# Peptides against a protein of PDB entry 7PB4, part 20

Target 1, 105 residues: chain A of PDB entry 7PB4
Amino acid sequence: KMLNIKEYKEKLLSTLGEFLEDHFPLPDRSVKKKKKNIQESSVNLITLHEMLEILINRLFDVPHDPYVKISDSFWPPYVELLLRNGIALRHPEDPTRIRLEAFHQ
Target 2, 218 residues: chain B of PDB entry 7PB4
Amino acid sequence: DALQMAVGYFEKGPIKASQNKDKTLEKHLKTVENVAWKNGLASEEIDILLNIALSGKFGNAVNTRILKCMIPATVISEDSVVKAVSWLCVGKCSGSTKVLFYRWLVAMFDFIDRKEQINLLYGFFFASLQDDALCPYVCHLLYLLTKKENVKPFRVRKLLDLQAKMGMQPHLQALLSLYKFFAPALISVSLPVRKKIYFKNSENLWKTALLAVKQRNR

## One batch from the design tools (peptide)

Design b1_p12_1 (made by RFdiffusion4)
Fold by OpenDDE base, seed 2:
Order: structure tokens, then sequence, then C-alpha cells
Structure b1_p12_1 (fold): chain B 105 residues (1-105), chain C 218 residues (1-218), chain A 12 residues (1-12)
């Protein structure tokens, strides 16, 4: 059962990867670094695929507390996309934490 | 320069010590408004002020006023738009601000210097079609952005489902017609050939300002 | 197809 879940997870992530890269890529921060001193902390944004992988992994690894803390690496549009479409849910008491909504079979 | 002082005020925030914070805020806001409507704003000024308007740093009334005066002198940086979309998703702005932003984005679309990164946001804009308040403006934006490669079966299904839910709206019909143009095999439904595409353009808050911008850049 | 189904399901 666990193997099937892992295989299914890997297949799902693999299939989603191409789709997410095609349809929800990160904008190229080709911001010409003009030297203005604003420490825009060059936080490396993760892909939507990586974000989903984190959420899925958390759900499988810690099913009783499947929430992931939103980090600075989480691009806000991705978070909104997941939340708006019911793919993820905010923690009721901590809006900085989100979980993958269990596809209730 | 009064404008630079005003922009700097918004960027740095209100200095805590001034008893007349509201008067100072209003003064600087009026300065920005006056320059924006008369001459337009530089791309750098729009970059700063647009982010401020959407960041939730100030109250909704102030943010709305700032956003309403995001009128370019020449061009808007694509990067400013990408950053703005990011701020919209942080959830610190009101629904009315989101609507205003999409209206602004449609109105200012031709003044954006590049579209490559904005086109990458296509999926996010498309997802916003489910918001009833945004839907008319998002349809218009998507009408401007849509390329053949964006027309996918799943998006067609979503548009048809939305049409089934909301009825045949002029803005949905316009977008569907464009989709049918790019991918006729995906849309079996006979769409009435409307000679005129009707988006809610009748209420362009910036119409006069945009005419002035176009005249200055000719 | 599966990605679309999941996304469709997720977006429904």
Amino acid sequence: as target 1 above (105 residues)
Amino acid sequence: as target 2 above (218 residues)
Amino acid sequence: DLAFEILDFAFE
C-alpha cells in the first residue's frame, strides 16, 4: 500500500511537473539589478511543482498535522492559486500555514 | 521636486513625529495625483507607488487614490506589473482594489513596455475568472493576452462551464470567440458572430489621461 | 490527462 502511494505520488508529481512548468512558470526576475540599496533579499522562489511536492510530502509524512509553513520562497501567486482552487487550505488558527486538501475519494 | 518628495514620503512611510500626519499625507497624495494626471508618472515612480498601493502599507482609501493615478508619462515596466500581481495575491488589498487593478491593467496594457513575463501569468489570470467581480475585466485582459498556445482543452471547458453558470456574458463571449479563432476544433458550439466586442470599456477611468499620454508620445 | 483531472478537480 505504501509503495503504491509513493509510486502514485511520484507519477502524479512527474505528470504535474510538465504541466505546471508550461502553464504556471515563475516569471524571470530579469530585473536589471540597478544598484538601488533596497536589500531585496534575493529569496529564491521555488516552483509550483516544488511547492506541491512539499505539501504532498507533508501530508504523507505527518498526516495528523499536514500543515506547511509558508516561507519566503513561496511565491504569493502560487499560494493564492492553491488556496483559491481548493488545492490547499489555510490553518484555521494560523494563516501562515497551509495544507494540501485531501482529495476526498 | 515636489513629486520626488511625495514619492519618497510614500516609500519611506510617515515620519511618526508629525502631529499633522493626515495633512502631510493628503498634501503628498495631491501632489502625486496632480502630476500624474497632468504629465503622467515615470516608470520608476509607478514602480514604487504601485507596489505601495497594493502592499497594504496604507489604508484602502489611500491605496485606491494612488492606484487611480498610476498614469504613465511614457511606459510602465513589466516588472512593476509582475510585482503588483504578487502583491494582489498576498491578500492585504481589498476586493475593490483588485478590481481596480485589473481595470488599470487593461487600461494601461498598451503602455507596458514588454509582455513576455505578463504572458507567463496567463494561468493566474485565468484562475481569477472564477471571481465574479473580476471576471469581466479578467476576460478583457485575457482577450489581450491570449495566444494560440494558451488555448487548451481544460481552459475551454472552464470557460464553457462558467458560461453555463453565469449565462452568455459579452465578455465571456468575446474571449470564447477568440479561443474559437485560435482553436476551432475545441469549440463545437456555434458562437454568434458579434461584429463588436463589448467589454466594460465604457467606464474607463483613465480615458482622458490615456489620450493625453498618447498625444505626448506621438 | 491525470494532471488535468487533478487540476480540474482541484479547480472545481
Scores: peptide ipSAE 0.034, ipTM 0.807, DockQ to the pose 0.040; fails the geometry check
Fold by OpenDDE base, seed 1:
Structure b1_p12_1 (fold): chain B 105 residues (1-105), chain C 218 residues (1-218), chain A 12 residues (1-12)
Amino acid sequence: as target 1 above (105 residues)
Amino acid sequence: as target 2 above (218 residues)
Amino acid sequence: DLAFEILDFAFE
């Protein structure tokens, strides 16, 4: 049962990876490194695939607390995309935490 | 420069010590409005002010007024639009501000310097079609952005589902007609041959300003 | 809906 879940997870992530890269790529931050002092926190944004992987992993690893804290690496459009489409849910008491919605088959 | 002082005020925020915070705010807002409507704003000024308007730093009334005066002197930076979309998704702005932004984006579309990054946001805009308030303006935006590579079976299904839910809306029909043009095999439904594509006139708010911008840049 | 589409696509 666990092997099937892992394989299923890997297959899901692999299939999603190509789709998400094609349809929901990160915008190229023109990091024009011009030197001026504003600490634009060079937070590296993660891909939507990586975000989903984190959410899926959390759901499987910690099913009783499947929530992931939204970090600065989470691009807001991705968070909104997941929430609006019912892929993820916000924690009812902590809006900085989201979980993968259990896709009841 | 009065404009630089005004932009700086919005960027840095109100200095705590001013007893007349509202009067100062109004003064700077009027300065921005006056310059924007008369001459337009530089791309850098739009970058700063657009971000402020959508960040939720100020109240909805102020944000709305700022957004209404995001009129370019020449061009709008694509990067400003990408940043703006990010702020829209943070949820600190009102629904009315989101609608206004999409209206603005459609109205100012030709003044955006590049479209490459905006085209990458296609999926996000498409996902916003489910918002009934945004749908007319998003359809118009997508009509401007859609390329053959964007027309996928799953998006066709979504548009048809929306049509089933909302009825045959002119803006949705316009987008579907474009989809059918690019991928006729994906859309079996006979769309009424509308000779004229009708979108809600998003430009109405900026019509006079846009005419002035076009005249200055000729 | 997108979730279902993504999922449907992933499971297709």
Scores: peptide ipSAE 0.037, ipTM 0.810, DockQ to the pose 0.034; fails the geometry check
Fold by OpenDDE base, seed 4:
Structure b1_p12_1 (fold): chain B 105 residues (1-105), chain C 218 residues (1-218), chain A 12 residues (1-12)
Amino acid sequence: as target 1 above (105 residues)
Amino acid sequence: as target 2 above (218 residues)
Amino acid sequence: DLAFEILDFAFE
């Protein structure tokens, strides 16, 4: 039973990965803005696939507290996409935390 | 110069605890407005001020006035638009500011230096069609951005569902007609042959300024 | 709806 859940999770993530890469890619930040001294903390943005993987993993690993803290690596358009489409839900008391909603049967 | 001081004020905030914060803000805002409408703004100035207007650093009235004077001297950087879309999703700006931004984006579309990264945002713009206030302007933007590769069966279904919900809106019909042009096999529904595509005139706010920009760049 | 579409697409 646990093996089937892991395999299902991997299959889900792999199938979602291609779709999300094609339709919701990250903007190419490769414009080398010359180092003006503003410590723009070059926080590497994660892909939507990676974001979903984090959310799914948290749900499976910590089902009693399935919330993930929104980090600077979370691209705001992705967060909004997940929330607006009911894929994720914000914590009722902490708007900086989100959980996966669509898979809570 | 006066413009650099004004931009610096909005970017860094007030240097001195001036007792008259509102008068200083108004002075700098008027400076930006005057230069923008007379000469246009440099791409770097638009980059700074556009982000400020959408970041929620100032009140809605100030943000609206800044956004209304985002008039280019020559070009707008695509990177500024990508960053702006990110700020819209943070949710610190009002609904009216979002509408104004999409109107601005449509009006200034031809002055954006590149479209490659904006085209990658197609899915995000498409997802905003469900917002009734944004829908007319998003349809216009999508009409400008849509390529054959963007026309997918799931997007066709979403547009038809939206039409079923909202009725046969001119802006939806325009976008569907373009989709049918690129992928006639995906749209079996007979669309009325509208010879004229009608979008809301988003450019009305900037009509005079845009004419001046085009004249300076000839 | 998008979640279901993504899911439907993923499971198709």
Scores: peptide ipSAE 0.031, ipTM 0.792, DockQ to the pose 0.033
Fold by OpenDDE base, seed 5:
Structure b1_p12_1 (fold): chain B 105 residues (1-105), chain C 218 residues (1-218), chain A 12 residues (1-12)
Amino acid sequence: as target 1 above (105 residues)
Amino acid sequence: as target 2 above (218 residues)
Amino acid sequence: DLAFEILDFAFE
């Protein structure tokens, strides 16, 4: 039973990965215009796939507290996409924390 | 330069104490407005000020005024637009600011230097169609961005569902007609042959300024 | 099916 859940999770993530890369890629911020002074903190943004993987893993690993803290690596458009479509929910008391919703049905 | 001082004020924030803050703010805002409407702004100035307008650093009235004067001298950097979309999603700006931004984006679309990264945002814009206030302007933007590769069965279904919910809106019909043009097999419904595509005139706020920009760049 | 539902839901 546990093996089937892990395999299902991996298959789901794999299928989602290709779709998300095609339709919701990260903008290529690699135009490091070397203008020196503004420490645009080169925050390495994670992919939407990686974000979903984190959320799914948290749900499975810590089902009693399935919330993930929004980090600087979370691209705001991805967060909004997940929230607007009901895939994720904000913590009612802490707007900096989100959980996966779609898998609770 | 008065403009550089004004931009620097908005970027760094007010240095000194309370009583003269509003007068100083208004002075710098008027400086930006005057230059923007007369000459347009450099791409770097737009990059700074656009982010400020959408970041929630200032009040809604100030942000609205800044956004209204985001008029290019020549071009707008695509990177500025990508950053702006990111700020829009942070939720620190008002709904009216979001509408104004999409109107601005449609009006200034031809002045954006590149479209490759904006095209990658297609899915995000499409997801915003469900917002009734944004829908007319997002449809117009998508009409400008849509390529054959963007026309997918799931998006067709979403547009048809939206049409069923909202009725046969002119902006939705325009976008559906374009989708049918690229992928006729995906849209079996007969669309009324409209001789003219009608979008809300988003450029009306900047009509005079846009004419001036086009005249200077000829 | 669930991936499609998530995708449909994600993109709805």
Scores: peptide ipSAE 0.034, ipTM 0.803, DockQ to the pose 0.041; fails the geometry check

Design b1_p12_1_s1 (made by RFdiffusion4, then SolubleMPNN; from b1_p12_1, 4 letters changed)
Fold by OpenDDE base, seed 2:
Structure b1_p12_1_s1 (fold): chain B 105 residues (1-105), chain C 218 residues (1-218), chain A 12 residues (1-12)
Amino acid sequence: as target 1 above (105 residues)
Amino acid sequence: as target 2 above (218 residues)
Amino acid sequence: DLLFEILRFAAS
């Protein structure tokens, strides 16, 4: 049973990866504009794929507390995308925490 | 200059000690408004002020006024738009601000320096079609952004579903017609051949200002 | 909806 879950997880993540890269890529922030003063918060944003991986891993690793804290690496459009589509849910008492929706129904 | 001081005020926030916070705010807001409508704003000024308007740092009334005066002198940076979309998703702005932003984005679309990064946001804009208040303006935006590569079967299905739900809305029909143009095999439904594409006149708020900008940049 | 469809498809 555990092996099948891991394999399923890997297959899910791999299938999602291509789709997410094609349709929801991160904007290229790579324009090294040298201009000094704008504190471009050097926050390294993670991909939507990585975000989902974190959420999925949390669900499997800690099923009794499947919530992940939204970090600065979470691009807000991705968070909104997941929430609007019902893929993720906010914690009822802590809006800074989200969980993957249990699709197994 | 007065504009730099005003922008700096909005960026840094009000200094706690000023008893006349509201008067100071109004003064700086009027300064921004006056310059924006008279001469337009530099791309850097728009970058700063647009983010402030959408960040929720100030009240809705102030944010609305700032957003209404986001008139470029020459160009708007696409980076500013990308950042703005990010702020919209944080959920600190009102629904009315979101609508105003999309209206602004459509109105100012031709003044955005580049479209490559905005095109990458296509999926996010498309996801906003489900919001009834945003739908007309998002359709217009998507009409401007849509390339053949964006026309996918799942998006076609979603548009048809929306049409089934909302009826044959002119803005939705315009977008569907464009989709059919790029991918006729994906849309089997006969769309009424509308000779004229009718979007809500989102530009009305800035019509005079946009004419002035176009005249200055000729 | 699309992500759900993909997730459903991938789950399937």
Scores: peptide ipSAE 0.080, ipTM 0.803, DockQ to the pose 0.034; fails the geometry check
Fold by OpenDDE base, seed 4:
Structure b1_p12_1_s1 (fold): chain B 105 residues (1-105), chain C 218 residues (1-218), chain A 12 residues (1-12)
Amino acid sequence: as target 1 above (105 residues)
Amino acid sequence: as target 2 above (218 residues)
Amino acid sequence: DLLFEILRFAAS
């Protein structure tokens, strides 16, 4: 039973990856290293696929606290996309934390 | 110059020492407004001020006034638009600011230097069609952005579902007509042959300014 | 609905 869940998870993530890359790619940050001193913290944004992987992993690894803290690597449009479509939910008391919706179980 | 000082004020925030913060803010805002409407703003100035207007750093009234004067001297950087869309998704701006931004984006579309990265945001704009307040302006934006490659079966279904819910809206019909042009096999529904595409006049707020920009760049 | 559409699209 556990092996089937892992395999299903991997298959789901693999299938989602191609679709998400095609339809919701990250914009190319032209890292024009122009020298201006604004420490734009070069926080590398993660892909939507990677974000979903984190959320899915948290749900499976820590089902009693399935929430992930939104980091600077989370591109705001992706967060909104997940929330607006009911794929993710915000923590009721901490808006900086989100979880995968249970309909993925 | 006065404009640089004004932009610097909005970027760095009010220096604590000014007892009359409101008068100083108003002075700098008027400076930006005057230059923007008279001469337009440089791409770098728009980059800074657009982000400030959408970041929630200032109140809604100030943000609205800044956004209304985002008039280019020559071009708007595509990167500024991408950053702006990111700020819209953070949720610190009002619904009215979001509407104003989409109106601005449609009005200023031809002045954006490149479209490659904006085209990558197609899916995000399409998702915003569900917002009733944004829908007319998003349809117009999508009409400008849509390529054959964007016309997918799932998007056709969503547009038809929206039409079923909202009725035959002119802006939605315009977008569906474009979709049918690119992929006639995906849209079996007979769309009324509307010879004229009608969108809300998003540019009305900037009509005079846009004419002036076009004259300066000729 | 979108995820289901994505999942349906990805599964087809």
Scores: peptide ipSAE 0.073, ipTM 0.807, DockQ to the pose 0.033; fails the geometry check
Fold by OpenDDE base, seed 1:
Structure b1_p12_1_s1 (fold): chain B 105 residues (1-105), chain C 218 residues (1-218), chain A 12 residues (1-12)
Amino acid sequence: as target 1 above (105 residues)
Amino acid sequence: as target 2 above (218 residues)
Amino acid sequence: DLLFEILRFAAS
């Protein structure tokens, strides 16, 4: 039974979710809400799980250009983690774009 | 005051119109250095200046000097450290700056007000062990941070692999010994009974300053 | 890395 690429993706993401939450959680930024003045850029950071989901989706949806633009929602430590571990690669000509490494050899 | 003007200069950047940009920069940098080494800096000042030092806004020489004078008057905010780690990953700071940051983090560890959020960064610090330049200092940091819940089979494997690659480094042995203490079943390898845990003296750069901080806070 | 192994395993 050809496990639908979608089902495989969902299973992968679900399995990773708990691990990523346990070992690579976002820092709690909620503490700074009380002091009025510092316009900390209200950019909501996404989880590592969500970041990987975006990368995986792009790889499957647009395999000829599997690169995702790094947004402000991408927490820099997550980007570095993925790049350092060879999970993601930077675009050779555009360092603002990353792709998931094709692990399917 | 002179310090507020100096911090403001670094935060807002140089006003375009000054003909003597380098002299102004040096003046403000010296002001920060003098206050930091004599009295320490407030947590808010460290928050601003630490991020500036790691953001790549200024050259490596300036960033290094700023980072060297990140000496607290009382405490360092945990939030400042979390932000700093984020900036380290943006790739606008040099490798030497990263090393200096980890040395600073180890040296100033006891002055950080809270550790809850820093502990959440455990995985990121652990991932930095593969950097040969960072490894000694990261091991020391992890030695300070490691709790039983952090000791996982995959991390044990990674440490053993790293040991196989790099040899029996004192800093790595120290961390492995701590791991064995928390989870003896995960580490079957006989570790040499070292009576003294040896880390590189990261504190040497700030030894005098740290003594002064401790004296002021007594 | 474990993450890589997990991803590889999951991709497999």
Scores: peptide ipSAE 0.083, ipTM 0.813, DockQ to the pose 0.036; fails the geometry check
Fold by OpenDDE base, seed 5:
Structure b1_p12_1_s1 (fold): chain B 105 residues (1-105), chain C 218 residues (1-218), chain A 12 residues (1-12)
Amino acid sequence: as target 1 above (105 residues)
Amino acid sequence: as target 2 above (218 residues)
Amino acid sequence: DLLFEILRFAAS
């Protein structure tokens, strides 16, 4: 049973990868190294695929607290996309935390 | 110069000690407005001020006034637009500010230096069609951005579902007609051959300013 | 949304 869930998860993530890359790619931040001193913290943004992987893993690993803290690596458009489409839910008391929606209900 | 001081004020924020914070803010805002409407703003100034307007640093009234004067002297940086879309998603700006931004984006579309990164945002704009307040302006934006590769079966279905819900809206019909042009096999429904595409006049707020910009850049 | 449908399909 556990092996089937892991394999299913991997297959799901692999299938989603191409779709997410094609339709929701990260903008190429041409980090034009213009030397201007604004510490634009070169926050390395993660892909939507990686974000979903984190959310899925949290749901499976910690089902009683399936919430993930929104980090600076979470691109705001991705967060909004997931929330707006009902794929993720914001924590009712902590707006900095989100969870994957349980699609099995 | 007065403009640099004004931009610097908005970027750094008000210095704590001034009893006349509102008067100082109004002075700098008027400076930006005057320069923007007369001469346009440099791409760097637009980059700074656009982010400020959408970040929620100031109140909605101030943000609205800043956004209304985002008039380029020459070009708008594509990077500024990408950053702006990110700020829209942070949720610190009002719904009216979001509408104004999309109106601005449509009106200023030809002044954006590049479109490659904006085209990558196609999916995000398409997702915003579900917002009734944004839908007319997003349809117009998508009409400008849509390429053959963007016309997918799932998007066609979403547009048809939206049409079933909202009725035969002129802006939605315009976008569907473009989709049918690129992929006639995906749209079996006979669309009325409208000779005229009707979008809401998003550019009306900037019509005079845009004419002036075009005249200066000739 | 297709993403939702894909995720539902994937979660099923």
Scores: peptide ipSAE 0.083, ipTM 0.804, DockQ to the pose 0.036; fails the geometry check

